# Peptides against a protein of PDB entry 8HF1: the designs that were tried, part 16

Target 1, 320 residues: chain A of PDB entry 8HF1
Amino acid sequence: NVMLYATKPTEVMVSFPHQEQVLTVTRLISAEIEKFYVSLDLMNIGVQPIRRSKSLQCLRDPSKKSFVKQLFNDFLYQMKEYGIYAASIAIISLIVEFDIKRRQAETLSVKLMHRTALTLCEKIRHLLVQKLQDMTYDDDDDNVNTEEVIMNFSTPKVQRFLMSLKVSFADKDPKDICCLVFVERRYTCKCIYGLLLNYIQSTPELRNVLTPQFMVGRNNISPDFESVLERKWQKSAIQQFRDGNANLMICSSVLEEGIDVQACNHVFILDPVKTFNMYVQSKGRARTTEAKFVLFTADKEREKTIQQIYQYRKAHNDIA

## One batch from the design tools (peptide; made by RFdiffusion4, then SolubleMPNN)

Design b1_p9_4_s4 (from b1_p9_4 with S3K)
Fold by OpenDDE base, seed 1:
Structure b1_p9_4_s4 (fold): chain B 320 residues (1-320), chain A 9 residues (1-9)
Amino acid sequence: as target 1 above (320 residues)
Amino acid sequence: ELKIEESSL
């Protein structure tokens, strides 16, 4: 019985400079969202009929205004953490959601609220696309999805991540790649997925090498709000990754829910490791002989990150 | 060229 000594993955930290986005467009977008919040607070949408349906979300947002603010706050987070290129993808998800909510609106006032939110999203989309086009000589919408545009309009964290992918996977055999990318938020999975699709398509060394997919955790709190479509998508995404039809999976907190994903050779932690469980579970997926576990940290947080990882390692070794 | 600063943990 050769005890397969679980080879500990090679743990690597990639540092990135803390750069505040000095872009006028990001300030303008933030100001437009703040102005919209003032307008939204003044909107009389009436008392929503308390539908006796046991969904905790109907109890938490009787005004449906907090949900609108949550989506824009999540968008602002994506723009800040990942850059304006990622934000141009993230805004499309808001457009789709607000159009669905507008069509499903039971009252004219709620319909108008979602229409106003949608109009703001279209304005934001235009501002973002226009800024991405400032680097292109040709006014063609297809020209904003170049490697250069993606890199220049991504945060230093995302730039280092994309570079790490290119260095790690350029011209490799797709079958030899099993990569996980962990992010903190559910909405980041879809945003980074769209960014990676465009980056891979624009990068010849990766085009036939990486096939990305994304999965989001099950919102166990509201199974009624997980569309049958989202549940089907998650099952399909996991199956594609198990079957080798996808070799890079973007995940948010999904391992906490007991989703069994195969042993991987690369694990990227794009966002800060906030919990011991996240560290152990994500690292525990890097189980191949040459597995690499990569963390990303801002230079200003490097020492704090190192100390935290050493504490987690100590705690893990004391339990194992 | 952006360099990746990798450090071993």
Scores: peptide ipSAE 0.322, ipTM 0.881, DockQ to the pose 0.153
Fold by OpenDDE base, seed 3:
Parts: structure tokens; C-alpha cells; sequence
Structure b1_p9_4_s4 (fold): chain B 320 residues (1-320), chain A 9 residues (1-9)
């Protein structure tokens, strides 16, 4: 019995400085969102009809106000964790969502609420774009999508991630690459996807090497709230990755749902590993010969991260 | 040049 020792992936930790670049623009945006929450709490939108989902469990449809606050809280998280450049992409997703909700509004009061949220998103977008342009004033090119602008307006975590991609994949054959990038939040998948598209397009060594896609987990919210378009996108993205038409896939917790993606040679964990399940499932995708499993940690959290990974390794060996 | 500080786990 040749025990085929499953080749354990090489596990690597990349450290990054915990420098919260507290930019004036991020404080202004946070203060504008807080003012908007005060205004939103004062808005009378009437009694919301409880939509009975077809599942007999009355999952209370989150209040239309709660959903608006969730989207802005998710945006604030993206801005803090990934930086101003990522936030400039994230805000576009809020604009699209609030415009859809504004058009679908059954009442004038709800329509006005979504209109006010949309107006705030446009103001935030202008503040972000102006700040990205502050570095380009010496160059006649109004193009904020340069490698330099992306790097300078990204958090140290994102900077180290982009550098790790460049070092790992510069001038490689696209066929030799099967990369997964794990993020914690569904909203982060689309934001990091947009950032990577612009970064790859601005980085000659990665042009025609990396073809990114993204996949978001099924919402624990009933499949009735998942748009037909989102489901179609997920199926198409998975198929492109299986067919080799995409070689980098950004995922949020999706592997917990038994989505079968192929064995990968690179697995990046962009966000902190919070659960044993996330550790086992993400590491378990790094199955090729010479596979790498890369995690990112703040310097201040390095020792805590090492101890947590050691505990997960021990627990995994006790059940294997 | 930003250095990547990699450590083996």
C-alpha cells in the first residue's frame, strides 16, 4: 500500500505593516455617512409589507433602512480594509444597487430614501475620484487606473497581495496558473475583482497572464433574493475557471457550500482566517505538485496568527 | 522598493 502522501502545500505567511493611513477624505466620507444615518432614522417610509418567502420560515425581510445601512457599512469596511482605490470601485456597486431599488420602489417615501442614498454615493464617488487624481496632476493623463495610483491608494495588505501576484506570476504561461483568492465578505469579491482587472491591465508582466473571475457564495438569505443575473454570473464564472478561460478566481466562503473547483497551485488568503473550516477548505484546494498556500497578516497580529494556524494544523491532524 | 516579508509556516 503506497500511501500516496497528499503533497502538503507550502504554507507561507506574508506580513504587512499595520499603518492605518488616516486620510482626510476617509474621515469626511465616514462623517457624511454618519450624518446620513441620522437623517435616515428620521425618515418616515411607512409600514413595510412582510414578504412571506416560500419557505415557511418568516425570514423577516430586512427593513429597507437596515439594507441601506448594511450597504454603507460594507462600503466603509472595504475603504478601511482595502483602501481608497478599492473604495472607488466599491461605491459604483452601491450606486447600481440604489438605482435598482429606487426604480423598484412601490412608494414615494421609499423612492426618496433610495434617491437620497444614491445622491450620497455620487458625492462619495466624486470625493474618491478627486483624491485619486491628486497624484496625476503632474501627468497630462487623467488616467487614475495606473499601477502607481492603485498601489499608492491601497492598504499595505492589498499592496503586499498585488506584489505577491506580480512576483508569483510575472511572464508565466497562463496554462500553468490555477489561483484561488479567498476573501471574507461577498462584497469584497466584486471590489477586489475590479481592482485586479485594472491592476492587470496596467501591469505589462501580468497582461495576458492573469484572467480573473469572481464568485460569491450563495446568500444565506433565501435563493429567492439571489438575482437571476447573479446566479447566471456565478455559473458562467465557475465554468470559465473549469475550462481554463480564467486562471484566477476570487471567492468568499464559497467552498463551504461544496462548490467543486479544480485543484489549484496557488491559494491566497487575503483576509484573516477566522474558522477551522475556512482553513481546511481553502488549504485543501492547494493540491497540485508544489502548491502554495499564502496568508496575509498584520505585523501586530503575526504571533496570534501563527498560534491560530498551529492550532488548526493540530486539529486537522487529529481528524485526518 | 517594497520588500515582501515572507515566513514559512
Amino acid sequence: as target 1 above (320 residues)
Amino acid sequence: ELKIEESSL
Scores: peptide ipSAE 0.304, ipTM 0.872, DockQ to the pose 0.151
Fold by OpenDDE base, seed 2:
Structure b1_p9_4_s4 (fold): chain B 320 residues (1-320), chain A 9 residues (1-9)
Amino acid sequence: as target 1 above (320 residues)
Amino acid sequence: ELKIEESSL
């Protein structure tokens, strides 16, 4: 009966300017991905052998091409929503995935498809890194992982998120921090985790304060081996967060599956709250006396977001 | 300095 002592968290909305970062590099990358999709559609990968494993049949994308397109579409989303710095980390995840798929390829045509995707990812990585280096005046300091570079090449949403972390947690005792960060997409967990690692390392006030972890949903499309490794990693990450060895957890909607995490004092919702359940479940993790529940909204969507939250509050109070 | 515009919900 955990409902009785629900200290209502302080609900905060952080506004950010809706600035579309119109970078030439983002347009170039999008155009290269579109050209790749045309080439991918022309590739003959043959008929894929139906693997007779009874239980996993329904969830495997029958088209290895649609999975490739999904990964690039998720990358394009991350580049748009989080900026080119987050995209430089997100592309590494695609490189790893396509290299695994290339090695696991049962046919030369499928191997070639994943090799072509990998080659595009390396080109995209180079374009992103080159753009991050354009602000480093020192040709010798290849360190694109400075606080300044991270901030300047992040979207206003991510900038406000990072600033909110700095203001909230600068020089705090790590033991007094239990923070959740909710994101919509699985791959966003990884790129925001990588971004936070670099930001924390580059921010003296946070370096010994925040220890991030991430948790992603089960990938039903992954091979059984990848799914076992991911499950082991998820268990380890959750355990580290429970044990206090990590004090910030980035999660996608997986907390809906009844993963019991400790009561948190901070909950950040980095992406829009799309459902009543997500609102209730995420807010329901902010249970300490001084708990904060922080939403991020574009200025143009502020009124709509407020109205939506008030509707969810009303609905929650009518059920309680 | 970028100011965080926080509003109470």
Scores: peptide ipSAE 0.328, ipTM 0.881, DockQ to the pose 0.152
Fold by OpenDDE base, seed 5:
Structure b1_p9_4_s4 (fold): chain B 320 residues (1-320), chain A 9 residues (1-9)
Amino acid sequence: as target 1 above (320 residues)
Amino acid sequence: ELKIEESSL
């Protein structure tokens, strides 16, 4: 009986300096969003009919204002955690969402609220793109998607992640790559996906090597927030990853137990591991021979991260 | 050059 020793993945921690983004543009954007919140609180959108659904559907804020604030708060988080280049992609998702909601608005007041939010998003996009163009002599939007611009306008975490991808996958056979990237937030999947598309296209060593996809977990809160487009995208993306037509998958949830994903040779945890289940399930995807499991941590959180991983390892060994 | 500081866990 050859005990198939489950090949334990090589566990690696990549440290990065904690940089608070001291960019004038990020402060300006934050101040514009705060001014918008004051204006939003003063908007009278009328009493929305409370659909008393009998199911424990989370208290939809009858004002729909909390959802607008949530999207901008998620954007501010992405700008802080991933950088202004990632923020320039993240803002497009807000533009699309507010345009859809503006078109679907049942009242003129709700339509106006989403229009005002959309106008702010376009202003933010312009401020971000203008800042990316400060490194380019040419005003062409295509010139902001260079490896240099992406790296210079990304946080140290994202810089180290992109460098880890380049070092790990430069000039490799696409068939030998099965990579998972875990992120905490649903909206981060789309942002990091767009960033990776541009980075791979601008990096000759990766252009024909990496084909990224993204999958967001099901929103437990309501199937109504999952657009038919998002559900179709998730099904297509996971099928492409199974068929080998995509070799890098970005996920915000540990792939729900029902999503059989092939054994991966690389697993990247871009955001902090907050739960034992996230650690076990993400690490449990790194099952090939020579599989690598990579964590990213700020230098200030390094010791705390190491202690947490040792506790998770101990707990995992006590159950196994 | 940005150096990657990898440590084995």
Scores: peptide ipSAE 0.339, ipTM 0.884, DockQ to the pose 0.152

Design b1_p9_5_s1 (from b1_p9_5 with D1M E8T)
Fold by OpenDDE base, seed 5:
Structure b1_p9_5_s1 (fold): chain B 320 residues (1-320), chain A 9 residues (1-9)
Amino acid sequence: as target 1 above (320 residues)
Amino acid sequence: MPEPEEFTL
């Protein structure tokens, strides 16, 4: 029970400007997704054979259209919350998922639906990459992975997060680092992982310092949706982090599932703390001497965030 | 970019 550890990490809040800079590309992508939703609603995919996969989700959406919309909504969220650079990575996860679903399609209509979604994802990817290339004079895809491009096409939240990582870990011994990065959503783990890989590779002060991994909680609701590859990856990632071969772990609410991770000296909460349990569980991992617990907040939400953290701290102290 | 302004809670 993580509540029993009287861990007093230094709690730090980093503010960032709330920029609703809706770039033209973001508007175009959103409009293309909305057009696709209209088209998707008009698609007659027929009555799908109820796969004997006892997944309660197959009962909720016999059309599998809601799942397609969910992935695009999740993408739109990532693009808004993390920026265009993160979106360029996030779209690859959609491409992979829709290609898997296309291959697994039992009907031609479902196969076509996933193919149409995939075609849209490729168009979105092209629009994103083209926008990242607007800062590079060279048409080489590798030039979009520079520290400058990553920073310029990231949201202020992600910029402050990357800066906080650089300040915290520049030229440190990798062995002295045990960092957790908490994100709200499972798909964000992989997106931020890809972003961090590229950022670390492009940042000399971090290249041999940070070795990121990601883990997502086991989907207990449907182990059938987790590929054997994803399960192997998660097991390997956890083991690498335990063995010290990885020193930064990106995770969602995985810690609620009883996955014990070692005591960390840094815990970053990239997304808003929405629950007392999330606060306690994440903070409870910052349990080394001089551990830091870092929160990110928009300037507009700063006071509200402070008040919420003080309420959670009080409630935690009243239970401890 | 300047260092992120940190507020200790």
Scores: peptide ipSAE 0.437, ipTM 0.901, DockQ to the pose 0.484
Fold by OpenDDE base, seed 3:
Structure b1_p9_5_s1 (fold): chain B 320 residues (1-320), chain A 9 residues (1-9)
Amino acid sequence: as target 1 above (320 residues)
Amino acid sequence: MPEPEEFTL
């Protein structure tokens, strides 16, 4: 009986310095959002009709105000966890969403609320872009999408992630690459995708090597809230990754949804592994003979992260 | 920048 030892992926941990980006612009943006929340709480938008979803679970439609606050809280999270460059991409998604909601508003009060949110997003976008341009003032090139600008305005976590991608994939055959990047939040997928597009375009050694896609997991809360466009995008992105037209997939919690993704040779976990299920499922995608499973941890959380991974590894070996 | 320190677990 040759026990086919399933080739366990090489588990790698990359540490990064815990530097809070204490930028004046991030404090200003946070203060402007908090002022907006005070103003939003004072807005009279009337009683919103409760849409009864056809699913018997009355998940209360989030109030129009709570949804606006959620989008800004998710933006603040992206800015803190990934940096100003990632935030400049994330804010565009808020602008698009609030413009759609403004156009779809059934009342003048709701239309005004989304217009005020949109005006704040445009102000935030201007502050972010102006800060990215502060490094280009000495060069005649107004291009904020350089490798240098991306690196300098990214958090240490994102810097180490981009460096690990460059070291892992520089000048490789794109056919030999099947990479997954796991993130915790659905909004991070699109933000990191936009960052990677610009980084790959600005890094000659990764041009024509990496072709990224992103997949947002289905909202467990309601398949009815998935736009027809989001569903078409997900289906197209998965198909491109299956066909080898894309070789890097950014995803959030996708494995809980039974998405049949190929066996990968690289799996990056950009955010902390919070659950045993996330560890087993993400590691279980690194199934090739030379597969790497890469974790990122802050130096301060290094020992705790190592202990947690050993506990998960032990628990996985006790079930297998 | 120096390559990120990789630790095998």
Scores: peptide ipSAE 0.404, ipTM 0.886, DockQ to the pose 0.501
Fold by OpenDDE base, seed 4:
Structure b1_p9_5_s1 (fold): chain B 320 residues (1-320), chain A 9 residues (1-9)
Amino acid sequence: as target 1 above (320 residues)
Amino acid sequence: MPEPEEFTL
């Protein structure tokens, strides 16, 4: 059984304190989104013509309101799980998406809906940026993209992740690094990518060491909603990672969708391992000699997470 | 910040 002699990656757990970032700004943003949902439910956008594309048994929400709510719910998740700094990057993606949808709107009512969502995103962006600037004592240094600001406005999970990257990769040869970062949600890939770009640029020990990319899973709701630009980006990012022009890849369920990437020496699981399949597939990418597989867990969930990983490890060994 | 505490599984 040749697979039994594959050097199993070293499995490492990093604990982080469970801190609810009870920031007033986070509460204000959540309350503004909730008020917006009430207003959105009252909006009459009419019945949109169901263009029967032959492939969509998925009920296109004829209201397009569900998609708007999904983007804001994903934003709220990112703000909670990754912090205010990550939220300031995430909101830009919503602004871009709602501006595209506003321009593509076939009706004035749908155009107005996306315009109202966009106006809320700009308000949220302003509140987030203002809060990031509260740490800059010098009114002249508008640079909210420092290592200090990123660390202070990130959740303990993200802080431990960034520190683990710094410790693991400081002053290393870029060619010796092949790193995967797994996240649960597709929108988190772009958010963590933007955060990592700024963190690497602000961290001298990493600036010429790490070149990040991201890949987003196929939109299972409709390949027709994937922009030509998004598909072009995915292909380019994967190719750069294969060619060694990128050495850190942020990905979600993309590996379950049959996107093949090379064997890596580091695999970070930034979000909880919810399934046996996720454990096997992500761990199965850490295939080099001395490969490291790093999990992040809240201190309160440490024991439960350890037991779950041992169960997955046992089940994997019984199949191999 | 101190280095992240790592536990080998």
Scores: peptide ipSAE 0.436, ipTM 0.902, DockQ to the pose 0.488
Fold by OpenDDE base, seed 1:
Structure b1_p9_5_s1 (fold): chain B 320 residues (1-320), chain A 9 residues (1-9)
Amino acid sequence: as target 1 above (320 residues)
Amino acid sequence: MPEPEEFTL
C-alpha cells in the first residue's frame, strides 16, 4: 500500500513558457488528417463479424474506424504536447500498427482502409523528417538525431524535461540512479522512450549514465490481445530495471495495479497530475533518502498547479 | 539555454 509510506521526497516544480507550436508543417499535417477523417467517414467497410469474447465490449466499433481515428488523435496529441521531433517517432508506431492491421484484414474494404491510413502516415513521416532536415546545414549528414535538432523541435515542456535530466544526471555513476518518468498516455511511453534514446546517445554527459526502458501498463481492455511478445518485453524491461541494467523507466499512470517497482530516487511527472491517486502513487515511488519528485507546469497554469498539489498534499497527510 | 527554473514546493 503506497499510501502508508510517508516518504517526504523534495517536491520540485519546473515551469515552462506556454508556446503553441505554430509551425506550417503542423497545420498541414492536421489538415491532412481532417481530410482523411472526412474520407474515412464515407468509406463503406461493411458489417464486421462480432467476436464472442465478452472482454471486447469496448472494441465494438463495428467499423474499426474509431480505432483508426484514435491512433491519429493520439498522434496529434503527441505532436502538440511533445513537438515535431517526438511526432517523427510517434508516426512510426502508427505505421507499424496499420501495417499489422492491413495484413490481418479479413476483407478487402478493411485492407484498403488500413492501406489509406498507412499511406497518410508515410506522407506525414516525410513532412516531419523534411522539416527536421531543414536545420542540418550540412547536406552530407542526414542525422536528424542531434541534441540541437531534438531540442529545437521539442516543445518547451520537453526542452525543460531534457535539461532537467542533463542537470540531474550529467557525469553521475549509473548505479546511483533510479529514475521514473510518468506520462499520462500509454503510447507516449514509446514516443518519449525513442526521444530519450536519441537524446542520451547525442549527449556525451548522459551516454554511459542513463539506460532507459519503458513500461506500458496492462491493457485493461483485452488481456487476451497483449501479445506474448509484449508480455515478455514488459517482464524483461521490469527485470532489467530491478537488476540495475536499466536506471530510467518511462511509465504511464496505469502503474496502480500490481507492478512492484523498486524505490526510486527521482520521479519526473512529464504530464499534468490530474488525480489525487496519480499524485500519491507516483510520489510514493520516490522513497530513497533525498528523493526528488519533479513536476512540469506551464507558466500560465503555475498557480493552479501549486494549489492543486497543496490540496493533494493536505489530503494525503489527513489519511496517513 | 538557461538552466531550468526549479521551485521547491
Scores: peptide ipSAE 0.420, ipTM 0.898, DockQ to the pose 0.508

Design b1_p9_5_s2 (from b1_p9_5 with D1M P4G)
Fold by OpenDDE base, seed 3:
Structure b1_p9_5_s2 (fold): chain B 320 residues (1-320), chain A 9 residues (1-9)
Amino acid sequence: as target 1 above (320 residues)
Amino acid sequence: MPEGEEFEL
């Protein structure tokens, strides 16, 4: 009985300095969102009709105000965790969403609420883009999508992630690459995807090497709220990754839903591993003989993170 | 460049 020891992936930890990006622009944006929340709480939008989903469980449609606050809170999280360059991409998604919600508004009061949110997003976008342009010394080149601008306006975590991608994949054959990138939040998938598109396009060693896609997990809260467009995008992105037309996939915890993704040679965990299931499922995708499983940690949290990973390894070996 | 260590676990 040759016990085929399943080749365990090489587990690598990358540490990064805990530098909070203390920019005046980030403080200004946070203060403008807080002022907007005070104004939003004072807005009379009337009683919202409870949409009964076909499932007899009255999942209360989240208050239209609560949804607006959620989107701005997710934006503030992305700005803090990934930096102002990532925030400049994230704000575009809010603009698109609030414009759709404004058009779909059944009442003038709800239409006005989404219009006010949209106006704030346009102000935030302008402040972010202006700050990205402040480092372009040439008044004539409005191109904020350079490797230098992306790197300088990203958090140390994102900087280390981009460097690890460049070192791992520079001038490699695209066919030899099957990479997963795990993030905690669904909105981060699209933000990091947009950042990677611009980074790959600005980095000659990666332009013809990496073809990124993204998947967002199904919202367990309501399959009915998944737009037909979002479902079509997910199906297309998965198919492109299976067909080898994409070789890097950004995912938010999607593996819990039994999405059959091929065995990968690289798995990056960009955000902290918070659960044993996330550790086992993400590591279980690194199944090739030379597979790498790469974790990112702040220096201040390094010891705690190492201890947590050893606990997960022990627990996994006790079940296997 | 960001300072930090890369190590095998």
Scores: peptide ipSAE 0.469, ipTM 0.844, DockQ to the pose 0.736
Fold by OpenDDE base, seed 1:
Order: structure tokens, then sequence, then C-alpha cells
Structure b1_p9_5_s2 (fold): chain B 320 residues (1-320), chain A 9 residues (1-9)
């Protein structure tokens, strides 16, 4: 019960400039997705048979169009919140998902819908990679994974996060690190994981120091539809983190669901703390001596965020 | 380096 621990981590706020991404490529990608939504709404995919499977999700999207829009909206969010480098990783997850859905399609119309979505994802991937290559003199895809490219094509939030990791962990003993990174959305865990892998490999001071993992929540929609692979991955990732084979874990709100994670010395909250429960559960993981609880805020939201954290701190102390 | 402040709460 994390609420009962009077943990006194040092609470740190990192501010970053609020920059609206004015990149022509991001506007082009957004416009291509909006055009695709108009086309998607016009697609006749027929009525899908209501399978007797107890998953409320199959009942909510009989057209499978809402799921397609969700994935692209999730991608647009990642591109906006984390930058075009993170978006180049995020789009691969969409490509994989739409290819699976295309192969699993029971009708030609559904197969065509997922194929059209996949074709758009490939176009978006090429636009992103081409933009990342504008900083590289060589047309080699491996050259886009440099510290310089990652930093320059990340949002100010992600830049400050990466800098905070570098400052916090440069040349430290891996055994002395137990770090959590909280993100709001399940899909962001994998995106930030891919970004961190490339950043750590491109940063000599971190390459043998940080070993990241990611954890995605149980699919709240049906434990029966959580692939045996996803459950195995989640168990393996948690076990690696418990065994010290991984020392940085990227999590969504999963830890609110009572996943037992060891006491950490660093907790980074990359996305805004939206609930008292998130504040208590995430802060309650920073339980070692000299533990740090690091929050990120845009300068424009600084005062509002400070006031919210003080309210949560007060409410937590009134219960403890 | 990105501009920004780090401070204790």
Amino acid sequence: as target 1 above (320 residues)
Amino acid sequence: MPEGEEFEL
C-alpha cells in the first residue's frame, strides 16, 4: 500500500520552454492524416458480425475504423508531445499493427482499409526519416540515431528529460540506479523506450550505465485478449527490473494497478500529473535514501503545476 | 542547451 509510506523524496521540477512545433513536415503529416480520415469515413467496410466474445471493445468498434483513427491520433499526440524523432519510432508500431490487422482481415474491404492505413504510415515514415536525414550528410538510416539528431528533433520536454538523465546518471555504477519513468499513455512507453535505447547507445557516458525496459499495462478490455506474448514480455520486463538486469523502467499508469516494483532512487514524471492517485503512486516509488521525484512542466504551466503539486502534497500529508 | 530551470519544490 504505497499511500502508507511516509516517503520524503526530493521533489524537483524541471521547466522547459513551450515551443509549438512549426515544422513543415509535421503540418504535412497532420494534413495527410486528416485527408485519410475523410477517405476512411467514406469507406464501406460492411457490418462486421458481432462475435459472442465478451470483449466490450469488439462491441464498441464494429467498423474497426475507430481503432484506425485511435492509432493515428495516438501517433499525432506522440509527434506533438515528444517530437519528430519519437514520431519516427512511433510510426513503426502503427506499421506493425496495421500489417497484423491487414493479415487478420476477414473481408476484402477491411483488408483494403488496413492496407490504405499502412500505405499512409509508410509515407509518414519516409517523410520523418527524410527530415531526420537533413542533418546527416550520409543517406544511411543508422546515421539518424546520433545524440545530435535525437536532441535536435525532440521537443524541449524530451531534450530536458534526456539532459536530466545524462546529468543524473553519467558514469555512475549501474547497480546504484533504480529509475522509473512515468508516461501518460501506454503506447508512449514503447516510443520513449526506443528513443532512450538510441540515445543511450549514442551517449558514451550512459551506454554501459543505463539498461532500459518498458512496461505496458494489462489490456483493461480483456485479460483473455492480452496476447501470451505481451504477458510474457511484461513479466520478463518486471523480472529484469527486479533482478537489476534493467535499471530504468518506463511505465504508464500501470503502477496504479498494484504492480509491485522495488523502491527506486529516481522517478521521472515525463507527462503532466493529472490525478492525486498518480502523484501518490509514482512518488511512493521514490523510497530510497536521497530519492528524487522529478516533474517536467512547460514554463507557461509552471505556476499551475506547482499549485497542483502542493495541493496533492497537502492532501497526502492529511491522510498519512 | 534547451533553456529551462530546475528547482526543488
Scores: peptide ipSAE 0.467, ipTM 0.845, DockQ to the pose 0.718
Fold by OpenDDE base, seed 2:
Structure b1_p9_5_s2 (fold): chain B 320 residues (1-320), chain A 9 residues (1-9)
Amino acid sequence: as target 1 above (320 residues)
Amino acid sequence: MPEGEEFEL
């Protein structure tokens, strides 16, 4: 029994300034969503037939309106936490979802509800893209996907994350990289993945070095709504990461359920560590020699975050 | 560059 002394990863904290991006566009978008919620509450969608799915009495929130509000609330969260560039990607996911729901609508009233939501998403997308273009001096280069645009329209947290990636992985061999990025929310995986694709493509030092993938947790709320496509995507993404065809994986909380992922040399926690289990499980993936476990904190929350991590570290050492 | 510190815990 070689006790592989699990080399404890180096725990690194990256602080970032708490700058609220006071963008007029963000306020306008929030106000348009709030107006839409008032309109949505007034919509009569009728009584929806309760489809008796045979197996799981999981509370299908029968309110198709609640799901619409959840998607927009998640979008507002992405815009606030990651910035307007990430929001421009996140809104595409809403457009796709509402178009699917519109096409799957069993009633004209439900179809109209999803159409109205879709029209709002298209308006929001236009407002975001227009704001991203305001920094392109060249009227002819509609390319909002530059390193500069991505950086300037990202929150300080995302800016520091991108800088940490650039510093950590610039000009490295892709084979020497096994990186996990943990995020709290399902939709964050998709928007951070899209952001990283564009950032890597615009950053020569990371181009052909980082190959990102993302994994979304199973929605515990409705396994029946997990499209066969989403399940296939998850399996493919995991396999690509295992095979080394992808070397960076964005995950939302999913590694709790025993996804066997290889030992990583970098683990980034982009969102606050809310639980001891999340700390132990995410840190427990940083197992290679010289592995780094990187946390992000706002300067104002630095002391509180440090104390919380020391409490988790102590509790982990008392159990081990 | 945005201000911010990186430090070991």
Scores: peptide ipSAE 0.469, ipTM 0.838, DockQ to the pose 0.696
Fold by OpenDDE base, seed 4:
Structure b1_p9_5_s2 (fold): chain B 320 residues (1-320), chain A 9 residues (1-9)
Amino acid sequence: as target 1 above (320 residues)
Amino acid sequence: MPEGEEFEL
C-alpha cells in the first residue's frame, strides 16, 4: 500500500489553561442578547409568503427569527471560545449581514426586526471597543489592533495559537510556508482571519511572511443565500492559496465539501477534533517531509483528548 | 506569557 510510505506528519499537542474570562462586559453583552431574544419572540413579523423554491425546504422559519438568533449564538460562541478581541471582529460580520437583510426586507416588520438587531450589534461593538481601549493608557492611541491588545483580549487557546505561529514562522521565506488552520464554524473563519490580519500587521517578524486567506463552507441551507460576491471571493481565495499568493488558509468543513486544497507543511486544528473524518482529512493535508499537525486542548481535557487522538490514529492505521 | 505545554503525540 503506497500510502504507508507517506511521511506521517509530526503530531503535536499544545495545552492551554482553562480560563473562563469572566469579564463584566461579556456578561453585559450576553444579558443584552437575552433581552433582545425576549423582544424578538414578541415581534409580529407576519406569515411570509412561502416562495416554493426547492432550496427553501430547510429554512422553513417564515419569520427568519431563527437565523437572527443563530447569528447572535455564533457571536456568543466566538466571544467565549476566542475572546473579546475576536468578538470585536465577529460583530462587524453581524452588522454587515443585518444591514444587507434590512435592505432586502420585503416587509416593514422584517425591516424593523433587522434594524433592531443592527442597533444591538452597534451597541455591542461599542462595548467591546471601549473595553479594548481600557488598555491604551494614551487617549491619543486609538489603535486597539496592537500585538499586546490582541494577546491580552484573546483566550489562552488563541494566545497559544498566535505564539505557535510566531515561533513557527518568524522571519521565514513566505514560499516555504503552506499552512492550514481548521476551525469548527464557518463564521469563525472570518473572525480568525480578521484577527490574524491585525496580528500579522502588528508583528514585524510576520508582516512580510504570512499572507492569510479564509474559506467558508458552502451554505448547505441554500446557494441562494450565498451572495454572488461571497462565492466569487471563495474562488479567489482558493486560487490565491494555490498560486502561493496566500500561504495561510483558515477553513472549516470545506474539505468535506470537495474543495481540493494542496498539500501543506503545517496544519493547525484550533477547535476540538469532534470526528474521525475531520482527523483523517485535516491530517491528510500535512504531507511534506517535515509536516506538522498541531492540536489545541484545554489542560482539563488533555487526557481525554490524547486518548481520543490515539483511538483515531489506531483506526486510521487499521484502514491504511 | 500564557501557561501551557507543547509535546509530541
Scores: peptide ipSAE 0.465, ipTM 0.843, DockQ to the pose 0.722

